# Peptides against a protein of PDB entry 5OK6: the designs that were tried, part 48

Target 1, 215 residues: chain A of PDB entry 5OK6
Amino acid sequence: ELPGLDSQWRQIENGESGRERPLRAGESWFLVEKHWYKQWEAYVQGGDQDSSTFPGCINNATLFQDEINWRLKEGLVEGEDYVLLPAAAWHYLVSWYGLEHGQPPIERKVIELPNIQKVEVYPVELLLVRHNDLGKSHTVQFSHTDSIGLVLRTARERFLVEPQEDTRLWAKNSEGSLDRLYDTHITVLDAALETGQLIIMETRKKDGTWPSAQL

## One batch from the design tools (peptide; made by RFdiffusion4, then SolubleMPNN)

Design b2_p13_8_s3 (from b2_p13_8, 5 letters changed)
Fold by OpenDDE base, seed 2:
Structure b2_p13_8_s3 (fold): chain B 215 residues (1-215), chain A 13 residues (1-13)
Amino acid sequence: as target 1 above (215 residues)
Amino acid sequence: MKPTAEDFEKMYA
């Protein structure tokens, strides 16, 4: 059941638990298309539940680039294209108005950066390959805050590398050369890895030599 | 000299 308009406004815009609440690392936030949100604001501020300003169901269609993988369009801007809501507020709106049939929620995580918390709207998608089979990639999503060590472990898992096998990573840079990812303790952000970047997992030979030593 | 992806491709092609 829809609560009163003033109650809706207070629930969603309340600075302690609503849209303006502090970000906390690991929490889920949700994107709401800006036009819908503005229509909702107008509706609840109008004071008339029977108003023609009723927003209808949440429709995030304009935020998606496709309806197959439900990927976001690139370059979306908070406050211009979408509003971020904490999970509780999102679930209230969905319960009150519904979500457009077939659309998934756009859930994102708060990440901790050195000086700020932010909702990571665009995590990094890396193309993981083996040094001996560059044509077979695994696309894997990582947070900017994930370590290179996690990328390496993930690559090992995806390629079913045995624990005794020694592996290391290379990143293809913008110049087309490979940069060795020596430090596994730095983050994806620190390594400046980007979506669509090729990451090569090199496996050490049984003779103890690296394939790349022959390059 | 930094290796390239093409260098690996040539080794295992």
Scores: peptide ipSAE 0.463, ipTM 0.931, DockQ to the pose 0.885
Fold by OpenDDE base, seed 5:
Structure b2_p13_8_s3 (fold): chain B 215 residues (1-215), chain A 13 residues (1-13)
Amino acid sequence: as target 1 above (215 residues)
Amino acid sequence: MKPTAEDFEKMYA
């Protein structure tokens, strides 16, 4: 059963717990397609529950580039293509109207950047490879706030590197050369790593030499 | 000179 229109508006749009609530690092927020949301706004603001402006089930289909991996289209803009709702508000809307069958929620996390909190709609997807097999990549998603150390640990795990093996990272830059990621304490953002960027994990040889020393 | 990905490829080709 749908709650009253005024109640719906208050629960979703309020500044304390709804759409306008402050962002908090680590919290989950959800994307709602803009057209659907605007139709919902018109419905609840119209004051007639039997209005032809009834939005129907939430359908984010236009935000996805594929229905296999459910990846977002590139270049989506908040306020133009979608709105962001906190988890509670999202769950209310889903409870009231439903979500299109088979369509996953678009959940994103609030991250803390140096001066602001932001919902990270587009985490960085890196192509992780080993120095001796560049053709076999693992695509892994990272936050801009993740450390290079985490990228390295993740690469080691994906490639089943033994704890005693020493490893380091290289990033392929826009010029096609490799930059060493020396500082493992800086973030993905600080290192200016981008989606689709190739990250090479180099493993130290048993003789104690690095493969790259012969380049 | 910075190494390239091609340099690694050549080493293990």
Scores: peptide ipSAE 0.462, ipTM 0.930, DockQ to the pose 0.875
Fold by OpenDDE base, seed 3:
Structure b2_p13_8_s3 (fold): chain B 215 residues (1-215), chain A 13 residues (1-13)
Amino acid sequence: as target 1 above (215 residues)
Amino acid sequence: MKPTAEDFEKMYA
């Protein structure tokens, strides 16, 4: 049974525990398609549970680029395309109205950035390759808060690099040249890495030389 | 001069 309309409004829009509550690092938040959410707002504000304004099940179809990988469309804007709800509020709405059959929830994490908490709607997808086989890529998702050291470790794991092998990273910049990622302690954000960016893992030769020294 | 991805491709083509 659906709660009363005023109860629904208070649970979802409450500034202390609902949509407007403070962000906390590590918490899960969920995207809700804006049109559905506005329809729900109109329904609960109308005061008539039997009204034609009933929103139906949550349908986030317009937020997805595809129904295979369930990737978000690029360039979605909070407040225009979607709203963010904390996990509790999301689960209430799903329990009351349901979610469209087959659609996964769009779960995202709050991350800590310098002087701000943010829901990371778009984690960075990097194209990881080896210097000697640029045609074989691994697409891996990273948080903006992940270190370059984590990117390097992940690349080593994906390419089955032995512990005794020395490796380093290059990033392809907007000019088409390669920049060395020297500092492994900085974040993906600090390094200004972007989705779709090519990251080349260079492995040191057995003779102790780097392949790039011959470029 | 900074290396390019093409430089690596040429080295191992």
Scores: peptide ipSAE 0.463, ipTM 0.930, DockQ to the pose 0.882
Fold by OpenDDE base, seed 1:
Formats: sequence, C-alpha cells, structure tokens
Structure b2_p13_8_s3 (fold): chain B 215 residues (1-215), chain A 13 residues (1-13)
Amino acid sequence: as target 1 above (215 residues)
Amino acid sequence: MKPTAEDFEKMYA
C-alpha cells in the first residue's frame, strides 16, 4: 500500500534520514534515474494520488551501458542523470513503486577521501595479469580508497600464488611503459590507477631473480 | 629503460 503523498515526500527528502542526510563512509547509497525521480517529485508534490503524473516502476535502463554486466554508462552526472538516495529511502521507493523487472539496484558505497565523503559511483576496474601470460586477464573492481597492497593480495588470490612466492605489481602507463608500484600502502587513487588499466603481477623466480631483470 | 608489456610478451611468447 502506498503511503500518503506528503509522507512519501518527507521520508525520501527529509534532511535527517532522506536524500539530504550526511554521507557516512561504508554506507550504501543507490542511484535513481533522474527523469523518474523528477516525475515522482511532481507526483507527490501535486497532492493528487490519482494524478496522471504517477511515476510507475523505477526504471534505470538509461543509466546502463549493457544489460549483461549492468555496467553504468560513462560520464553520468549526479543531479543531471541520476539522484543518489540512502539505502532506507531507496528501499522505500522500491517497496512503493517497484523496480523494473530484471534490473539490479545500482548500489554504491560512500568512501572517505582526504577532505570529503563521496558516493563512489565509478569504482576502478583493473585488468590483472601475470607477467608470463598477459593474454589471461582478470577484471577486478577496486575502490579508489583501496591500497595497492589489496590489489596485490587480490591478484595473488586470483592467480593462486603460493604464500612462499614473492610478487610485485607493474602498471601500464599512458605511454605504454610499465611503472612499478613500489609503495603498497598508497591507494588506487594515489597511484592514479584508472578503469581498464593493465596491472601486471610479476612473480620472483626460484633462483631469486625477477623476470623483469632480463628486460 | 622502463620495461613494456610487449617486452614481457616477447619473453614468454
């Protein structure tokens, strides 16, 4: 059953618990397509529950570049293409109006940047490969706030590297050369890693030499 | 000189 229009507005837009609530690191927020949201606003502000402005089911189709992996289109802008809602508000809207059949929710996390909390709409997708098999990539998503150490651990896990094997990372730069990621304590953001960037995990040889020493 | 991805590919091709 749909709550009253004024109640809907207060629950979703209330500055204490709604869209304007403070961001908190680690919390989930959800994207809602802007046109749908504006239609909802018009509906609940109109005061007529039988209005032709009824928004129907939430449909985020225009935000996706594909319906296979449900990746977002590049270059989406908050307030123009989508609205961000906290989890509670999102779940209310879904319960009231439904979500288009087959579409997943677009869930994103609040991350802590040096001077601001932000919903990370575009986490970094890295292409992880081994130095000896560059054709076999694993695409893995990372937060900009994740450490290079986490990237390395993730690569080791994906490639089933034994604990005794020593490994290090190289990033392919825009010039096509490889930069070694020496500091594992810096973040993906600090290392300026980008989506689609090739990350090569090098494994030390049994003789104690690095393969790259022969390059 | 910084290595390239192509350098690794050539080594293990």
Scores: peptide ipSAE 0.464, ipTM 0.931, DockQ to the pose 0.875

Design b2_p13_8_s4 (from b2_p13_8, 6 letters changed)
Fold by OpenDDE base, seed 3:
Structure b2_p13_8_s4 (fold): chain B 215 residues (1-215), chain A 13 residues (1-13)
Amino acid sequence: as target 1 above (215 residues)
Amino acid sequence: APPTAEDFRRLYA
């Protein structure tokens, strides 16, 4: 059952627990298509539950580029294409109005950046490969706040590298050359890694030499 | 010059 219109407005827009509340690192937020949200605002502000402004079920179809992997379209802008809601507010709206059948929720995490918190709408998808087999890639998603060390550990795990084997990373830059990722303590953001970027894991030879020394 | 992905491909082609 739908609560009263004023109660809906207070629950979703309340500055302490709703849309306007401060971001907290690690929390889940959800995307809502902007036109639907604006129609909901008009409905609850109108004061008439029988109004023709009833928004219907949440439909985020226009935010997706595909219905297979449910990837977001590139270049979506907060406040123009979508609104961000904290988990509690999202779940209230879904319980009241429903979500379009078959659509997954668009859940994103708050990350801590220098001086700000941000909902990470677009995490980084990296193409992980081994230096000796560039044709076999593992696509893995990372936060901008993840360390290069985590990228390396993830690559080692995906390629079943033994603990005693020494490994390091190269990133293919925009010029097509490879940059060594020397510092494993910097973040994906600090290294300016981007979605679709090729990351090469190099494994040290048993003789103690690096394959790249022959390049 | 820094290595390229193609350099690695040539090494293990």
Scores: peptide ipSAE 0.466, ipTM 0.931, DockQ to the pose 0.874
Fold by OpenDDE base, seed 1:
Structure b2_p13_8_s4 (fold): chain B 215 residues (1-215), chain A 13 residues (1-13)
Amino acid sequence: as target 1 above (215 residues)
Amino acid sequence: APPTAEDFRRLYA
């Protein structure tokens, strides 16, 4: 059942689980298409539950670039294209109005940056490859706050690298050359890694030499 | 010069 319009407004905007609640690292937030949200606001602020301003089910179609992987369009802006809701508020709206059939929720995590908490709407998708098979890429998503060490571990796991094998990473830069990622303690953000960037995992040879020494 | 992805490709092509 739909709660009263004033109750809806209070729960979503001004409640303990409202849109303006503090961000906390690791928590889930959800994107809602801006036009739908504004329609909802107009509906609940109008005070007439039978109003023609009823928003219908949540439809985030305009936020997606594809309906296969459900990737977001690039360049979406908070407050213009979407609003962010905490998990509780999102679940309330979905329970009240429903979500368009077949659409997944757009769930994102709060990350901690040096000076701010932020919902990471666009995590980084890296193309992981082995140095000896550049044609076989594995796309893996990382947070900007993830360490290069995690990227390396993930690559090792994906390529089934044995524990005794030594590995290191190279990143293809904008000039087309490879930069070695020496420091595994820095973040993806610190390394300025971007979505679609090629990351090459180099495996040390049994003779103790690196393949790149032959380049 | 720093290596390129193409350099690696050439080694294993």
Scores: peptide ipSAE 0.463, ipTM 0.930, DockQ to the pose 0.904
Fold by OpenDDE base, seed 2:
Structure b2_p13_8_s4 (fold): chain B 215 residues (1-215), chain A 13 residues (1-13)
Amino acid sequence: as target 1 above (215 residues)
Amino acid sequence: APPTAEDFRRLYA
């Protein structure tokens, strides 16, 4: 059952779990398509529960570039294309209005950057490959706040690298050359890694030499 | 000079 219109407004906009609540690192927030949200605002502000302004179920279809992998369109802008809601507010709206059948929620995490908290709408998708098989890639998502060490560990896991094998990373830069990711403690952001960037995991030879030494 | 992806490809071609 839908709560009263004023109650809906208070819960979503002004409540402890409202849209305007401060961002906290690690929290989940959800994207809601802007047009739907505006329709909801008009509905609850109109004061008529029987109004033709009823928003219907949440439909985020316009935010997705595909309905197979449910990837977001590139270049979406908060406040223009979508609004961000805390998890509790999102769940309220879903419980009240429903979500379009088959659509997944668009859940994103608050990340802490050096001087700001933000909802990370676009994590970095890296193409992980082995130095000896560049044609076989694993696409993996990382937060901008993830360390290069995590990228390396993830690559090792995906390629089933044994613990005794020594590995290191190269990133293909915009000039087409490979930059060594020496410092595994810096973040994906610090390393300026971007979506679609090729990351080569090099495995050290048993003789202690690196394959790249032969290049 | 730093290697290229093509350099690795050639090494294992």
Scores: peptide ipSAE 0.455, ipTM 0.930, DockQ to the pose 0.831
Fold by OpenDDE base, seed 5:
Structure b2_p13_8_s4 (fold): chain B 215 residues (1-215), chain A 13 residues (1-13)
Amino acid sequence: as target 1 above (215 residues)
Amino acid sequence: APPTAEDFRRLYA
């Protein structure tokens, strides 16, 4: 059942638990398509529950580039294309109005950047490959706040690298050359890694030499 | 000059 319009507004549009509440690292927030949200605002602000402004079920279809992987379109802008709601507010709206059949929620995490908390709408998707087989990539999603060390560990895991094997990372830059990722303690953001970027995991030879030494 | 991805590809082609 739909609660009263004033109750809906208070649950969703408040500074303590709703849309305006402070961001906290690690929390889940959800995207809502802007047109739907504006329709909902008009409905609850209109004061008539039987109004023709009833928004219907939540439909984020316009935010997706595909219905297979449910990836977001590139270049979406908060406040223009979507609004962000905390988990509690999202779940209220879904319970009241429903979500379009078969459509997944668009869940994102709050991350801490050096001086700001932000909902990370676009985590970085890296193409992980081995130096000796560049044609076999693993696409893996990382936060901008993840360390290069985590990227390396993830690459080792995906390629089933044995603990005794020594590995290091190279990133293909915009000029087509490879930048060695020396510092594993810096973040994906600090390393300026971008979605679609090729990351090469180099494995040290048994003789103690690196394959790249022959290039 | 730093190596390229193509350099690795050529080495293991």
Scores: peptide ipSAE 0.385, ipTM 0.912, DockQ to the pose 0.894

## One batch from the design tools (peptide; made by RFdiffusion4, then SolubleMPNN)

Design b2_p14_1_s1 (from b2_p14_1, 5 letters changed)
Fold by OpenDDE base, seed 2:
Structure b2_p14_1_s1 (fold): chain B 215 residues (1-215), chain A 14 residues (1-14)
Amino acid sequence: as target 1 above (215 residues)
Amino acid sequence: SSLVKEGLTIADDG
């Protein structure tokens, strides 16, 4: 059953789980397409449940670039293209109005940066490859706050590297050269890694030499 | 294909 219009407004905007609540690292937030949200605002502020302003089901179709992988369009802007809602508020709206059939929720995480919490709408997608087979890539998503050590562990797992094998990472830079990722404790952000960047996992030879050192 | 930096080439043996 739909709550009263005033109750909906209070729950979504001003409740303990409302849109204006403080961000907390690790929490899930959801994107709602801006026009739908504005239609909902107009509906609940109008005070007439039988009005022609009923928003219908949540439809985020305009935020997606494809309906196969459900990737977001690039360059979406908060407040212009979408609104961010905390999980509880999102679930209330979905419960009240529904979500377009077959459309996934757009869930994102709050991340902790040095001076701010933010919802990470665009995590980094890296192309992981082995030094000896650059044609076989694994695309993997990482947070900007993930460590290079996590990238390395993930690469090892994806390529089924045995625990006794020694590995290290290189990043292909904008000049086409390879930068070695020496410090595994820094973040993806600190390393300035970008979406679509090639990350090469080098495996140490059985003789104890590195493939790269023989040139 | 190969990637080069500072005289180091990582070869694509594939």
Scores: peptide ipSAE 0.027, ipTM 0.638, DockQ to the pose 0.154; fails the geometry check
Fold by OpenDDE base, seed 4:
Structure b2_p14_1_s1 (fold): chain B 215 residues (1-215), chain A 14 residues (1-14)
Amino acid sequence: as target 1 above (215 residues)
Amino acid sequence: SSLVKEGLTIADDG
């Protein structure tokens, strides 16, 4: 059963547990399509539960570029295309109105950037490859706050690299040259890695030489 | 396909 309109508004829009609450690193937030959310706002503000302004099921279809991988469209803007709700508020709305059949929730994490908390709507999608098989990529999402060390570990895991094998990373830059990711302690953000960027894992040869080393 | 860094080639080890 739907709660009273005033109760809905208070549960979703409040500054303690609702839309206006402070962001906290590691917490889950959810995207809600803006037009649906505005329709819901109009409905609950109208004071008539039987109003023709009833929003129906949450439908985020316009936020997705595909219904296979459920990737977001590029360039979506908070407040224009979507609103962000904390997990509790999202779950209330889903419980009250439902989510469109077959659509996954758009869950995102709050990350801590040097001067701000942000919901990371677009994690960095890297194309991980081996130096000797550039045609076989693993696309993996990373937070901007993830370390290059995590990228390296992830690459090793995806390519089933043996523990005794030594590996290092290169990033293909915009000029088409390779930049070696020397410092594994810096973040994806600090390394200025971008979505769609090719990351090459180089494996050291058994003779102790690197494939990239000019003899 | 080879990737080049400062004259270094990461080549297919094939």
Scores: peptide ipSAE 0.031, ipTM 0.659, DockQ to the pose 0.133
Fold by OpenDDE base, seed 5:
Structure b2_p14_1_s1 (fold): chain B 215 residues (1-215), chain A 14 residues (1-14)
Amino acid sequence: as target 1 above (215 residues)
Amino acid sequence: SSLVKEGLTIADDG
């Protein structure tokens, strides 16, 4: 059952539990397409439940690049293309209005950066490859706050590397050269890794030498 | 291939 319009507004727009509540690291937030949200806002502010301004079901179709992987379009802007809602507020709207059939929710996590908390709408998609098979990539999403150590562990897992095998990472830079990722304690952000960047896992040879040779 | 940095290259082990 739809609650009263004032109750809907208070539940979604309040500063304690709604859209304006403080961000907390690790919490889930959800994207809502801006035009739908503005239609909802107009409906609940109008004070007439029978108004022609009824927003219908939530439809985020315009935010997606594809309906196969449900990837977001590039360059979406908060407040222009979408609104961010905390999980509780999102679940209320879905319960009241529904979500378009077959469309997944757009869930994102709050991350803590050195000077700010934000919802990470675009995690970093890295192309993980082995040094001896550059044509076979695994695309994996990482947070900007994830360590290079996590990237290395993930690469080892994806390539089924045995525990006794020693491995290290290289990043292909903008100049097309390889930068060695020496420090595994820094973040993806600190390493300036970007979406679509090639990350090469080098595996140590049985003779104890590395495949990387000095020219 | 552009797999060179500081005189190092990664060689395919075949």
Scores: peptide ipSAE 0.032, ipTM 0.661, DockQ to the pose 0.110
Fold by OpenDDE base, seed 3:
Structure b2_p14_1_s1 (fold): chain B 215 residues (1-215), chain A 14 residues (1-14)
Amino acid sequence: as target 1 above (215 residues)
Amino acid sequence: SSLVKEGLTIADDG
């Protein structure tokens, strides 16, 4: 049974535990399509449970680029295209109204940046390649808060690099040139890595030379 | 275009 309209409003919009509650690093938040959310607001504020303003099931279809990979469209804006809800509030709405059949929830994590917590709606998708086979890429998602060291470890794992092999990373920049990722302790954000960026893993030769040093 | 920076020949097979 649906809770009373005032109870729904208080549960979802409660500033301590609802939509406006403080972000906490590592927590899951969910995207809700803005028009649906506004329809829900109008419904619960209208005071008539039998109103024609009933929002129906949650439908985020307009937020997705495709229904195969369920990737978000680029350039979505919080407050314009979607609303962010904490996991508890999301689960309440889904339990009350349902979610469109076959549509996955849009779950995102709160990350900690130097001066702010943020829901990371768009993690960075990097194209990982080997220096000697640029045609074989692994697309991998990283948080902006992930270290370059994690990117390197992930590349080594995906390419089955043996522990004794020495490797380093390069990023193809917007000018088409390569920038060496020397510091493995900085974050993806600090390195200004972007979605779709090519990351080249260079493997040291058995003679102790780097492939790049011979050109 | 082969992007040659710092001795990596990246063949841009584009």
Scores: peptide ipSAE 0.027, ipTM 0.638, DockQ to the pose 0.112

Design b2_p14_1_s2 (from b2_p14_1, 7 letters changed)
Fold by OpenDDE base, seed 3:
Structure b2_p14_1_s2 (fold): chain B 215 residues (1-215), chain A 14 residues (1-14)
Amino acid sequence: as target 1 above (215 residues)
Amino acid sequence: SSLLEAGYTISNDE
């Protein structure tokens, strides 16, 4: 059931609870394709519920790279390609207009950075490998706010490293060389890690030496 | 702080 056009506008665009609501860390926000949203705006601003400007169901197809993994296209820009809505507003729109059949919602989390809160549209996907098997990668998603320590723990868990085994991380940089991730307390953002970056977990030898020390 | 050059090989021995 569709509410009145003015009610829709107030519910979605309300500065207190709608699109312009202040971001809160940990909350979910959703992406809406920009053209659909603009069509909706035109519809509700037109004042005629029977108008040919009816937006139809939400369709974010143009935001996806593929319909297999439902990954976002790279380089999408807020306000140009999509609009961000808080969960409540998103759910209202979906309840009113529906979402394209089989298409998942594009849910993202608010993260807190040192001086700003933002919706993390593109979390970091790292390629985790072991030093002795560089060809076998595990892709794992991290927030920019996650610590290097979490990356290391995740790598240890994924590779079934025993608690008594010592491990450390290397990042392959843009120059193709390896940077040692010494400080495990800094974030993925602080370490400037990027999606698709190779992260090498090195395991200490039983003799107490590191494999990399031989280079 | 690059420690290893591109095209490196790390020991497979653990």
Scores: peptide ipSAE 0.213, ipTM 0.790, DockQ to the pose 0.094
Fold by OpenDDE base, seed 2:
Structure b2_p14_1_s2 (fold): chain B 215 residues (1-215), chain A 14 residues (1-14)
Amino acid sequence: as target 1 above (215 residues)
Amino acid sequence: SSLLEAGYTISNDE
């Protein structure tokens, strides 16, 4: 049974556990399509549970660019295209109204940047390849706050690199040349890595030479 | 294809 309209409003909009709550690093937030949310607002503010303003099930279809990988459309803007809700509020809405059948929730994490906390709606998708087989890529998602060291470790794991093998990363830049990712302690953001960017893992030869030394 | 075959250049010589 649906809670009373005032109770719904308070539960979703309250400053402690609702939409207006402070962001906390590592917490999950969920995207709700803006039109649905506005319809819900109108419904609960209208005071009539039998109103034709009933929002129906949550449907985020317009936020997705595809229904295969359920990737978000590019360039979505908070407050225009979607509303962010903390996990508790999202789960209440899903419990009350349901989610469109087969549609996954759009879960995102709060990340901590130097001066702000934000929900990372668009993590970075990198194309990981080996220096000797550029045609075989692994697409891996990273946070902007993830270190280059994590990218390297992830690449090593995906390519089954043995612990004794020395590896390093290169990023293909916008000019089509390779930038060496020397500092593994900086973040993906600090390195200015972008979605779709090719990241090349180079493995040191047994003779101690680097393949890139021939470039 | 390898780095060499792809004809990549290195931006930083270090």
Scores: peptide ipSAE 0.290, ipTM 0.862, DockQ to the pose 0.759; fails the geometry check
Fold by OpenDDE base, seed 5:
Structure b2_p14_1_s2 (fold): chain B 215 residues (1-215), chain A 14 residues (1-14)
Amino acid sequence: as target 1 above (215 residues)
Amino acid sequence: SSLLEAGYTISNDE
């Protein structure tokens, strides 16, 4: 059963626990399609539970570019295409109205950037490859706040690199050349890595030389 | 700065 309209409004549109609450790093927030949310607002603000403005089930279909991997469309904008709700508020709406059958929730994490917290709607998708097999990529998502060291560790894990093997990373830049990622302590953001960018893991040769030294 | 030329690949020698 739906709670009273005023109770719904206070629960979701709340500065302490709802939509307007402060962002905290590591918390989960959820995307709600803007038109559905606006219809919900109109419904609860109208004061008539029997109104024709009843929003029905949450439907985020227009936010997805595919129904296989449930990837978001590129270029979605907060406040225009979607609103962000904290986990508690999202779960209330789902409990009250339901979610369209088969659709996954669009969960995202709050990250801490220099001097700001934000919900990271678009994590960076990197194409990880080995230097000797550039045609076989592993697409892996990283936060902008993840270190290059984490990217390297992840690449080593995906390619089943043994602990005794030495590895390093190269990024293919916009000019098509390779930039060596020397500092593994900087973030993906600091390194200006972008979605779709090719990251090459180079493995040191048994003779102690690097393959790139022959170039 | 870029170390390798545009379109150049790292040697596949192990």
Scores: peptide ipSAE 0.192, ipTM 0.785, DockQ to the pose 0.120
Fold by OpenDDE base, seed 4:
Structure b2_p14_1_s2 (fold): chain B 215 residues (1-215), chain A 14 residues (1-14)
Amino acid sequence: as target 1 above (215 residues)
Amino acid sequence: SSLLEAGYTISNDE
């Protein structure tokens, strides 16, 4: 059963778990397509539950570039294309109106950047490859706040690298050359890694030499 | 400064 219109408004906009609540690192937030949200606003502000402005089920279709992998379109802008809601508010809306059949929720995490909390709508998708098999990539998402060390560990795990094998990372830059990721303590953001960037995991040879030394 | 020039790949020699 749908709550009263005023109750809906208070719960979603002004509640403890409302849209304007402070961001907290690690919390889940959800994207809602802007037109749907505006329709909902108009509905609950209209004061008539029987109004033709009823928004129907949440439909985020326009935010997705595909319905297979459910990737977001590039360049979406908060306030223009979507609204961010905290988990509790999202769950209320889904409970009240439903979500379009087959659509997954668009869940994102709050991250702590040096001077701001932000919902990370676009995590960095890196293409992880081995130095000796550049054609076989593993696409893995990382937060901008993840360390290069985590990227390396993830690469090692994906490629089933044995603990005794020594590995290091290279990033292919925009010029097509390779930049060595020396500092594993810096973040993906600090390293300026971008979505779609090729990250090469180099494995040290048994003789103790590095393959890249031959270049 | 890039260690490797554009178009070069890491050697595949194991």
Scores: peptide ipSAE 0.221, ipTM 0.799, DockQ to the pose 0.145

